Peptides against a protein of PDB entry 5NXQ. Designs and how they scored, part 72

Target 1, 114 residues: chain A of PDB entry 5NXQ
Amino acid sequence: EIQIPVSMAAEEEYLRSKVLSELLTDTLENDGEMYGNENEVLAALNGAYDKALLRLFASACSDQNVEKALSLAHELKQDRALTAAVKISERAELPSLVKKINNIREARYEQQLK

## One batch from the design tools (peptide; made by RFdiffusion4, then SolubleMPNN)

Design b2_p17_3_s2 (from b2_p17_3, 7 letters changed)
Fold by OpenDDE base, seed 4:
Structure b2_p17_3_s2 (fold): chain B 114 residues (1-114), chain A 17 residues (1-17)
Amino acid sequence: as target 1 above (114 residues)
Amino acid sequence: SKEEEIEAELDRVIAEL
């Protein structure tokens, strides 16, 4: 039995989810139709995408690589995923990262209000 | 360990998403 490192598996899952999410997004932007379930499919893909990112994020936190963790957090799409990242950061005892992620959330809230 | 705690937290938050 070949054991694949968690980080490698997470990276593969992230890349797969990212590609699919981007393809769907591009299709919706350019063609505007996906058989009536576009939003549902996009939400599902975004969910998988963020989950994969969070796995990478947790790994970065474990490595105490705050810059990498922050970069990954910027790639998260859903607010609830950012909240999850905060929880992971708290467990990792990285308060500076917590603050920075909360800043990302606040910035996105402001953009939504525009 | 801290790493184990992080992994546990990850599993928790992932399950909630």
Scores: peptide ipSAE 0.634, ipTM 0.952, DockQ to the pose 0.900
Fold by OpenDDE base, seed 3:
Structure b2_p17_3_s2 (fold): chain B 114 residues (1-114), chain A 17 residues (1-17)
Amino acid sequence: as target 1 above (114 residues)
Amino acid sequence: SKEEEIEAELDRVIAEL
């Protein structure tokens, strides 16, 4: 079987996780029924989603594509995923990207305080 | 290489998520 390039695999996983997360969210919002494990399922889906994004993010960092990396960082859902992106950016020696991602985190913190 | 270092960091952070 043909091996899929890492970047393509990451994109596929991102799209899959995004679709599943959106479908579950829409179902819960429209049907209003909880079966007891929805929060756990959502957390797992969000985790997979962010992991897929981080793989794309790392690829962008390797390409020194700061603009693409930053756009991907904005799509991350969890704060811990943003922290992960900072660590990757530091390893990639992209201090401007580190600063911009920290700005995203700060903006989200301010929103949480409201 | 720089790419290998980035990949290693990626694996590290993903393992903790």
Scores: peptide ipSAE 0.627, ipTM 0.951, DockQ to the pose 0.943
Fold by OpenDDE base, seed 1:
Structure b2_p17_3_s2 (fold): chain B 114 residues (1-114), chain A 17 residues (1-17)
Amino acid sequence: as target 1 above (114 residues)
Amino acid sequence: SKEEEIEAELDRVIAEL
C-alpha cells in the first residue's frame, strides 16, 4: 500500500467529490425524475465534498494563509461545514477569518429568507 | 503546537459531519 501525503489526498478527494456532486446535480436537473435515493446520494456527496474541502481549509489556516482559507470557505456548501470552518479558524487564532466566515453564513441566511 | 491543535480540531469537526 502506498502512503500519499495528506494534502495530495485531500485535493484528490475534493476534486472527486466535486465532480461527482456536479454530475449528480446535472442528472437530477436534466431528467427531472426521482428513481430512488438520489437525494441521499447527493447529501452524501456534498458531505464528502465539504469534508475534503475542510482538510484543505485547515491546511491553509495552518499556513496562516488567510486569503486562501477564506476562498476555500466560500466553496463550502453546507452551513454546518461553515460552522466547522469557524471552529478551525478559532483554533488557528484567526479572528478576522472567523468574522468573515460568519459573514458568509449570514449572507446565506438572508438569501434563504428571500 | 498550533498546527497539532488545528489538526485535532479538524478531526473533531470532521467526525461530527
Scores: peptide ipSAE 0.625, ipTM 0.951, DockQ to the pose 0.938
Fold by OpenDDE base, seed 2:
Structure b2_p17_3_s2 (fold): chain B 114 residues (1-114), chain A 17 residues (1-17)
Amino acid sequence: as target 1 above (114 residues)
Amino acid sequence: SKEEEIEAELDRVIAEL
């Protein structure tokens, strides 16, 4: 049995989760009807999406590809996922990336307060 | 190694999500 590289598996999961998340989001935005479980489904999809991204993020950190890691961090949806990215960056000893991700987090906080 | 530590941290944070 051929083992799929972790990076490829992570990217596949990311793409799948991204497509499903976007589809659900678009559907909810267009139809606007809630039946009680849509938010839970969306949260679950976002969770899977962010987990997949974090795997790619960790890979980028391992490669010391700060620019790629930062780009991936911008795609994270949940604040807790950004926090996770910070922790990974700290473990990777990439303080510049830590600062940049914290800036993303702060910017989102400011936007939410508006 | 650094890579192993990154992977360990990844596993921890993913488990918490």
Scores: peptide ipSAE 0.630, ipTM 0.951, DockQ to the pose 0.930

Design b2_p17_3_s3 (from b2_p17_3, 5 letters changed)
Fold by OpenDDE base, seed 4:
Structure b2_p17_3_s3 (fold): chain B 114 residues (1-114), chain A 17 residues (1-17)
Amino acid sequence: as target 1 above (114 residues)
Amino acid sequence: SKEEEIEKTLEEEIAKL
């Protein structure tokens, strides 16, 4: 059995989940057809996508690569994933990153209110 | 190590998603 490095596996999962999520989203936007489970599928894909991103995010935090970590955080889709990123950043003792991620969350909250 | 603690936190958080 071939052992795949964790980082490579995470990147593969991220790319796969990203493509599938985008394809599903595009299909729904273009066709507007709902069969009852598309939202559930999308949610599952978003979950997998964010989990994959968080693995990359944690790696960036371990490397003390704040810019890369922040860039990855911007790609997170779910608010709860941003919360996870905050917790990871706190454990990594990166308070500046914590603040910046919380700013992302606040900006999204404001956007939802408008 | 800090890296190990980060990984621990990662696994705890992704389990909640």
Scores: peptide ipSAE 0.720, ipTM 0.966, DockQ to the pose 0.976
Fold by OpenDDE base, seed 3:
Structure b2_p17_3_s3 (fold): chain B 114 residues (1-114), chain A 17 residues (1-17)
Amino acid sequence: as target 1 above (114 residues)
Amino acid sequence: SKEEEIEKTLEEEIAKL
């Protein structure tokens, strides 16, 4: 069996999770029928999606690629995932990235207040 | 190493999600 590099595996999982999450979201938005478990399924998919993104994010931090890391952080869906990104950035000793991710969180908080 | 510490933090945070 062919072994897939960790980075490629993470990207594959990200893409798979993204497609599934978007498909479910589109179905719910367009068809509008709920059977009672869709939110749970969506949460699970979003969790897998963010976990995959965080693996890519950590790799970018290890490369000290702040621009790429920040771009990935913008794609994170859950606030708790942004918190994880902050912790990873702190360990990577990237204070500018920490500040920028916190700005993302603050911006999302402001949107939730509307 | 720094890379190992980043990986450790990653796994710790992922486990919380």
Scores: peptide ipSAE 0.719, ipTM 0.966, DockQ to the pose 0.973
Fold by OpenDDE base, seed 5:
Structure b2_p17_3_s3 (fold): chain B 114 residues (1-114), chain A 17 residues (1-17)
Amino acid sequence: as target 1 above (114 residues)
Amino acid sequence: SKEEEIEKTLEEEIAKL
């Protein structure tokens, strides 16, 4: 068995899940409902996407690369993933990042209300 | 270490998703 570095594995999973999520989203938008479980599949893909992204995010936090961490946070899709990012940022003792991520969350809440 | 704490938090939060 070939051992892959954690960071590289996370990047691979991120790219894979990103592509699949986008592909499925585009398919649903263009062709409509697929199997009756498309929402579940999409949720699973988005979940995998966010999980992979959070691993990269945590790595950036460990490096104290706030700029990179924030950029990654903007790419998160689910609100609960942003919550996770906040918790990770708190543990990393990066209060400025915490504030900025909470701002992202609040902005998304506002958009959903419109 | 801080890195270990971050990793612990990461795994805890990922498990909730």
Scores: peptide ipSAE 0.721, ipTM 0.966, DockQ to the pose 0.973
Fold by OpenDDE base, seed 1:
Structure b2_p17_3_s3 (fold): chain B 114 residues (1-114), chain A 17 residues (1-17)
Amino acid sequence: as target 1 above (114 residues)
Amino acid sequence: SKEEEIEKTLEEEIAKL
């Protein structure tokens, strides 16, 4: 088996999952037809997408690249993924990043309340 | 190392997703 560096594998999975998630989302929004499993597939794709992003996020934290880490956090889709990013940031001892990610979460909460 | 601790936290959090 070919061993691929974790960062490369994560980047590939991120790009693949991003494209597929966007395509499926667009299909649901534009066509409005359901065939039974689209939401389940979308959830699975979004899960894989966020997991891939979190791997990249952790790498950025390890490199102490706060700006890159924050940029990646903005791309996370699920709230539970943002929670994961906070935990990773805490372990990385990056309190400014923790605060900014929590601000992202709060902003999304406010948007959902509208 | 800090890197190892970050990786540990990453895997713990990914397992919850």
Scores: peptide ipSAE 0.720, ipTM 0.966, DockQ to the pose 0.977

Design b2_p17_3_s4 (from b2_p17_3, 6 letters changed)
Fold by OpenDDE base, seed 2:
Structure b2_p17_3_s4 (fold): chain B 114 residues (1-114), chain A 17 residues (1-17)
Amino acid sequence: as target 1 above (114 residues)
Amino acid sequence: SKEEEIEKTLEEEIAEL
């Protein structure tokens, strides 16, 4: 059995989830109507998206590629996913990355208050 | 190793999402 590297699998899942999430988002925005399970589907896709992204993030942290890790963190959608990224960064002993991700979270909190 | 601990944390966090 051919084993696919975790990073490749994560990237594939990320790209798939990203495309589907964007398509669904665009559809909902264009139709302007949310009925049934559209919101749940979107949430599920966002969850899968963030999970896949976090796998890439963890890989970047393992490589001590702070720049790449930070770039990936900016793409995370859910606040809980950012929290996960902080925890991963702490485990990776990357305090500069921890600070930068917390700044992202704070910025989003401020934006939500507007 | 650090990499193993990172992976452990990753899986713990993913499970909670």
Scores: peptide ipSAE 0.702, ipTM 0.965, DockQ to the pose 0.969
Fold by OpenDDE base, seed 4:
Structure b2_p17_3_s4 (fold): chain B 114 residues (1-114), chain A 17 residues (1-17)
Amino acid sequence: as target 1 above (114 residues)
Amino acid sequence: SKEEEIEKTLEEEIAEL
C-alpha cells in the first residue's frame, strides 16, 4: 500500500470536494431541479470541503504562515468551520490571525442581515 | 509540542463539523 503524505491527501480531498460542490451548485442554479436530497448532499460536501481546508489551515498555522492561513480561511464555507479556524489559531498563538478570521465572520454576519 | 497541540485541536474541531 502506498502511503500518502497527510498534506497531499488533504489537498486532494479539498480539490475533489471543491469540484463536486461547484458542480452541484451550478446544476441547481442552472436547472433549478430539486429531488429532495440536494441540500443534504451539498451540506455533506461542504463539510468534507471545510474539513480538508482546515487540515491545510492547521498546517499553515504550524508553519507560522499567517498569509497562507488567512487565504485558506477565506475559502471556508461554514461559519462553524471559521470558528474551528479561530480555535486552531488560538492554539497556534496567532492572535493577529484570530482577529482577521473573526473579521471574516463578522463581515459574513452583516451580509446575511442585509 | 505546539504542532501536536494544533493537531489535537484540529481533530477535535473537525469531529464536530
Scores: peptide ipSAE 0.702, ipTM 0.965, DockQ to the pose 0.908
Fold by OpenDDE base, seed 1:
Structure b2_p17_3_s4 (fold): chain B 114 residues (1-114), chain A 17 residues (1-17)
Amino acid sequence: as target 1 above (114 residues)
Amino acid sequence: SKEEEIEKTLEEEIAEL
């Protein structure tokens, strides 16, 4: 049995969750006819997706790779996941990253108000 | 270590998602 590094496992899970989320979204938007638990399935997939991203994000923070961490934060879907990213950034003592992620959150809030 | 504290925070936040 091949031992897979944690970072590689996280990347694999991220990619899998991303693909499934996108495929399901496309199906709902374009084909439209699915059995009544679509929103629950999407929520579950989005949750798994964001969790996988946060693992990668934390790794980037540990490496003090601020640019990579910020890029990953932009890919997060849920506001709660962005909040998690802020908390992780604070623990990593990366205040510039904290500010930039909060800017992402504020921008999304403004978009939702329109 | 800082890395351990980051991991702790990660797991706490993931558990709440």
Scores: peptide ipSAE 0.706, ipTM 0.965, DockQ to the pose 0.905
Fold by OpenDDE base, seed 5:
Structure b2_p17_3_s4 (fold): chain B 114 residues (1-114), chain A 17 residues (1-17)
Amino acid sequence: as target 1 above (114 residues)
Amino acid sequence: SKEEEIEKTLEEEIAEL
C-alpha cells in the first residue's frame, strides 16, 4: 500500500469531491431529478468536499497562514462546516480569523433571507 | 501542542459532519 502525505491526500480528495459536487449540481439544475436520492448524494458529496477542505483549513491554521485559511473558508459550502472552521480557528488561537469567518456566516444568512 | 489540539478539534468536527 502506498502511503500518501496527509496534505496531498486532502488536496486530492478536495479536488475530486469539488468536481463531483459541481457536476452533480449542474446535472440537477439542467436535467432535473435523477434517481430520487439526488439530494442525499449531493449532501454526501458536499460533506466530503467540506471535510477535505477543512483538513486543508486546519493545516493552514497550523501554519499560521490566516490568508490561506480565510480563502479556504470562503470555499466551504455548509454552514455547519463554517462552524467547524470557527471552532478550529478558536483552537488555533486566531481571533481575527474567527471574526472573519463569522462574517462569512452572517453574510450567507443575510443572502438566504433575500 | 497547539497542532495536536487543532488536529483533535478537526477530527471532532469532521466526525459530526
Scores: peptide ipSAE 0.703, ipTM 0.965, DockQ to the pose 0.933

Design b2_p17_4_s1 (from b2_p17_4 with D8E K11E E14D A16T)
Fold by OpenDDE base, seed 2:
Structure b2_p17_4_s1 (fold): chain B 114 residues (1-114), chain A 17 residues (1-17)
Amino acid sequence: as target 1 above (114 residues)
Amino acid sequence: SREEFLEEAEEIIDETF
């Protein structure tokens, strides 16, 4: 059995989920068609997308690659995913990263309130 | 260890979703 490294598997899933999510999003934005299940599909895809990203994020943290970790955090879509990223950063003992991700979350909160 | 950290991260992810 060929074992695929976790990071590679995560990257593959991330890319797959990203492409599918973008395609569906573009379709909805461009065509305005609603068949009733698009939001559900998007939610599922976004979940998979963020999960994959978080795995990459964790890998970056383990490598002490704060810059890469931060860039990945910016790509997270869901607030709950950002929360997870904060928790992971805390476990990695990267307080600077924790602060930066919290700033991202706060910024998004402010945007949502407007 | 790195492995333990990644496992903990996975647990956090699983708890989140």
Scores: peptide ipSAE 0.751, ipTM 0.970, DockQ to the pose 0.820
Fold by OpenDDE base, seed 1:
Structure b2_p17_4_s1 (fold): chain B 114 residues (1-114), chain A 17 residues (1-17)
Amino acid sequence: as target 1 above (114 residues)
Amino acid sequence: SREEFLEEAEEIIDETF
């Protein structure tokens, strides 16, 4: 196996997962069904997408790049991923980032109530 | 250290998914 920098691997996986997730999502929204396992595939892709983002997020936190970290957090899809981002921010001792990510979560909760 | 922080972050990610 070829060893590459973690950040590069994470970026590649993020981009791949993002494209595939978006394509599958669009297909489901427009056509309704595909092979009968669409939801399982979508869940797996979304998981990979968020995992890749969280690794980039952790890297940004390590660099003390709060603005980049926050931008990445906005791209997270799953609530559990936002929770993970909060935990990572706490370990990075970035309380302002913790608050801003919690605001993202609260905003999404409010949107879901509509 | 940075390495220890990233390892801790990976543990958080692994327990999440």
Scores: peptide ipSAE 0.750, ipTM 0.970, DockQ to the pose 0.823
Fold by OpenDDE base, seed 3:
Structure b2_p17_4_s1 (fold): chain B 114 residues (1-114), chain A 17 residues (1-17)
Amino acid sequence: as target 1 above (114 residues)
Amino acid sequence: SREEFLEEAEEIIDETF
């Protein structure tokens, strides 16, 4: 078995989870169901997707690449993942990034209230 | 250090999921 660097592994998992999530979504939109476990599969995929993104996010923070970090944060799906991104940003001592991620969270909360 | 920071980030990720 080939040893893969952490960054490459995270990227691979991100891409895999992203593609599978999109394919599953398309299947649900077109067919309406997929073996009766669609929600469980989506939850698992979203978890893996966000975990992979957060690892890339942490890497971007360590590089002081705020723009890349922010772009990655916008791609996060779950609120708990955004919370994690805030914590990581705080530890990276990037207060401007913290504020911007909190703005993303607030915007999503407001949209969910509709 | 970078290594220490990434370890802390991984801990945050692990406690989140």
Scores: peptide ipSAE 0.752, ipTM 0.970, DockQ to the pose 0.787
Fold by OpenDDE base, seed 4:
Structure b2_p17_4_s1 (fold): chain B 114 residues (1-114), chain A 17 residues (1-17)
Amino acid sequence: as target 1 above (114 residues)
Amino acid sequence: SREEFLEEAEEIIDETF
């Protein structure tokens, strides 16, 4: 049996979930119809997407690659995923990254209030 | 270690989703 490195598997899952999430989002926006379980499917895809990103994020943190970690954090969609990224950054003892991710969260909160 | 850190990160991810 072929053994796939964890990092490679995570990247593959990220790319797959990203493509599916974008396709579904575009379809729903263009059709304007949300019947049945479309919202549930979208939520599941977004969850899988953020979950895959967080694994890549953790890997970047372990490498002390703050710039890569930050770029990945900007790609996260859900607030709960950003919260997880903060927790992971704290465990990695990267306080500068913690601050930058919290800035992302605050910026998104302000956008939601508008 | 790196492995222990990644395991802890996975636990954080699992509790989030």
Scores: peptide ipSAE 0.752, ipTM 0.970, DockQ to the pose 0.782

Design b2_p17_4_s2 (from b2_p17_4, 8 letters changed)
Fold by OpenDDE base, seed 4:
Structure b2_p17_4_s2 (fold): chain B 114 residues (1-114), chain A 17 residues (1-17)
Amino acid sequence: as target 1 above (114 residues)
Amino acid sequence: SKEELLKESEEIIDETF
């Protein structure tokens, strides 16, 4: 049995979750019909998506690749995921990244208020 | 270390979700 590297596993999960989330979203936007727990499914997919991204984010942080980490942070969907990214950045001792991610969070808050 | 960061990150992720 071959052990899959963490980074490869994370990328696979990211791609899978991204595709599934987009397909479901597109379907709902196309016909506008809801048949049960679609919102819960989307939430679960978004969770898996963000989890996968955060693993990639952590990897980027470990490589001190701030630009890649920031790019990944912009792809995060949930606020709680951004909070997690901040925590990871703090552990990685990347204060500039912490500030930039907090700026993303603040910007999203402002958009929600409008 | 790099490995420790990844482990701590996984813990943060697990606590978040």
Scores: peptide ipSAE 0.748, ipTM 0.971, DockQ to the pose 0.809
Fold by OpenDDE base, seed 3:
Structure b2_p17_4_s2 (fold): chain B 114 residues (1-114), chain A 17 residues (1-17)
Amino acid sequence: as target 1 above (114 residues)
Amino acid sequence: SKEELLKESEEIIDETF
């Protein structure tokens, strides 16, 4: 297998997961059941999606590109992924980014509580 | 360092998933 740069691999996996998730969602919205395991497939895709995003996020942090990092954080779906992003931001010594990501988490919590 | 950050980030990701 051809070795590709880590950043490209992360981007490719992100795009693949994103596309598959969108296609599956669209199929379920229009056709209903597909194989009977849609929830498991979506969970796996969401995991891969966030995992890929976090690698891109880490890269952005390493470049001190706070704007890009924050933009990527907004695209994260799972709370556990946001928590991981906070940890990465702490390692990167970007306290302002930590605060902003925590604000994202809090906002999502408030939306879920209504 | 940049390399160290990426390494630690990968560990954080692995423990998360």
Scores: peptide ipSAE 0.751, ipTM 0.971, DockQ to the pose 0.809
Fold by OpenDDE base, seed 1:
Structure b2_p17_4_s2 (fold): chain B 114 residues (1-114), chain A 17 residues (1-17)
Amino acid sequence: as target 1 above (114 residues)
Amino acid sequence: SKEELLKESEEIIDETF
């Protein structure tokens, strides 16, 4: 088996899932109709996308690159992924990053309430 | 350590998805 660095594998999966997720999202937004399992496919793609991002996020945290970690957190789509990012930040002992990610979560909650 | 953080992070990710 070929050994691929974790960061490289995560980046590849991120890019792949990002492109596919965006394409499907755009299609759904343009058509406004569902003809199959589009929601299920989108959920799976978004899951893979966030999962890959979180691995990149963890790598950034391990490098103590807080700015890169924060920028990656902003790209996360699902709330559960943001929660995971908070947990990772706590393990990395980066309290400022924890606070900033929680601010992202709160901002999204407020947007959903409107 | 860096390695330990990555390991713990993978566990968090696996719990999330």
Scores: peptide ipSAE 0.750, ipTM 0.971, DockQ to the pose 0.807
Fold by OpenDDE base, seed 2:
Structure b2_p17_4_s2 (fold): chain B 114 residues (1-114), chain A 17 residues (1-17)
Amino acid sequence: as target 1 above (114 residues)
Amino acid sequence: SKEELLKESEEIIDETF
């Protein structure tokens, strides 16, 4: 069986989940039609999306590509995913990245409170 | 190492989701 590099697999999954999430979102926004389970589907897709992003994030961290890692962190949707990114950054011994991601999380907290 | 980080990261991801 053909073994796909982790980074390539992660990118593929990210793109797939991103496209599906965006398509569903666009459908709901453009058509305004609800079928009853869209939120559940979106939640699942968002989970897969963030999961895939985190794998890319981990790859970037492993390459010590902090700028790429930070860019990816900005694309994360869920708070739990940001928390995971912080943990990964800690494991990667990238304290500056940890601080920056925590800043992202704090900023989002403040936005949610408004 | 890179491999170790990726492994640990996968564990973190699995714990998160």
Scores: peptide ipSAE 0.749, ipTM 0.972, DockQ to the pose 0.796

Design b2_p17_4_s3 (from b2_p17_4 with R2K D8E K11E)
Fold by OpenDDE base, seed 4:
Structure b2_p17_4_s3 (fold): chain B 114 residues (1-114), chain A 17 residues (1-17)
Amino acid sequence: as target 1 above (114 residues)
Amino acid sequence: SKEEFLEEAEEIIEEAF
């Protein structure tokens, strides 16, 4: 039986979720066809995507790879995911990363208010 | 430890979603 390392599995899940999310988004934007549950499916996929990213983020934090962690944080889509990233960074005792992620969150808030 | 940290992170993730 083939054993897949946890890190590889997480990366695979991230990539899969990313591709599916992008494909569904493109379809909805271009065709505009709604059959009843597309928004719910998209929300679920986005959730899975962010969760996968956060696991990679936590791994990067554990390695004290701040640059990688920050790059992953920029890929997060939902505000609740950024909030989770802040909490994880706090537990990792990386205050500089906390500040940078909060800056990302604040920037997105400002954009939404426009 | 690293393992304990990752476990706590998983809990944070699950609580967020």
Scores: peptide ipSAE 0.750, ipTM 0.970, DockQ to the pose 0.803
Fold by OpenDDE base, seed 3:
Structure b2_p17_4_s3 (fold): chain B 114 residues (1-114), chain A 17 residues (1-17)
Amino acid sequence: as target 1 above (114 residues)
Amino acid sequence: SKEEFLEEAEEIIEEAF
C-alpha cells in the first residue's frame, strides 16, 4: 500500500465526499429516489467529508494559519464536527479561533431554532 | 510537537464520529 501524506489524504477524501454528496443530492432532487438508502449514504458521505475537513483544519492549526482554519471551519456541516474543531483549536492554543468557531456554532443553533 | 498535536487531533476526530 502506498503511503499518502496526511494533507493529501484529507484533501482527496474531502473532494471525493464532496463530489459524491453533490451528485447524490442532484440526483435526488431530479429523480426522487435511487436505491432506498439515500439517507444512509448521505450520512456516511457527510461524515467522511467532515472528517477530511477536520484533518485539514488540524493541519492549518498546526501552521498557526488561523484564517485558513476558520475558512475550513465554515465548511463543516455537522455540529459534532464543529465541536471537534473547537477542541482541536483549544489544543492548538488558539483562543481567538475557539471564539470564532463557537460563534459559528451558535449562529447555526439560532437558525435551526424556528 | 507538531506531530504529537496532529496525533491528538486525530484522536479528537475519531472520538467525534
Scores: peptide ipSAE 0.750, ipTM 0.970, DockQ to the pose 0.819
Fold by OpenDDE base, seed 2:
Structure b2_p17_4_s3 (fold): chain B 114 residues (1-114), chain A 17 residues (1-17)
Amino acid sequence: as target 1 above (114 residues)
Amino acid sequence: SKEEFLEEAEEIIEEAF
């Protein structure tokens, strides 16, 4: 069996999840119709999306590509994903990245409290 | 190693979700 590199698999899943999430979001925004399960579907898609992003994030960290890692962190949607990114950054011994991601998380907290 | 790091990262990811 052909082993697909982790990074490639993550990119594929990321793109798939991103497209589906965006399409569903657009549908809800444009049509305005809720059938009762759209939020659940979105949550599931967002989860898959963030998980895929985090795998890419981890890959970037392993490559010591802090700039790419930070860029990916900005694309994370859920707070739990940002928390995971912080933990991954800590394991990667990238304290500057840890601080920057924590700043992202804090900024989002402040936005949510408004 | 990078492989070990990525495995640890995967564990962190799975724990988060």
Scores: peptide ipSAE 0.751, ipTM 0.970, DockQ to the pose 0.851
Fold by OpenDDE base, seed 1:
Structure b2_p17_4_s3 (fold): chain B 114 residues (1-114), chain A 17 residues (1-17)
Amino acid sequence: as target 1 above (114 residues)
Amino acid sequence: SKEEFLEEAEEIIEEAF
């Protein structure tokens, strides 16, 4: 079995899931009509998307590339993914990154309350 | 090590989903 570097595998999955999730999202937004399990498919795609991003995020943290890590965190869609990013950054002992990601999460909470 | 860190990160990711 060919072993692919984790970062490369994550990038490939990120790009694939990003394209598919965006296409499905656009379709749902434009048509508004559901014909089957579109919500389940979207959830699965978004999950794969965030997982891939988090793996890239972890890689950036391991390289002490805080700027790249933060940029990736901004691309995360689900709150559970942001929570995971906080935990990962804590393990990486990057307190400034922890604070900035928590700010992202708090900002999204505030937006959802409106 | 970086490898150990990435393994721990993977566990965090899998627990989140």
Scores: peptide ipSAE 0.750, ipTM 0.970, DockQ to the pose 0.849

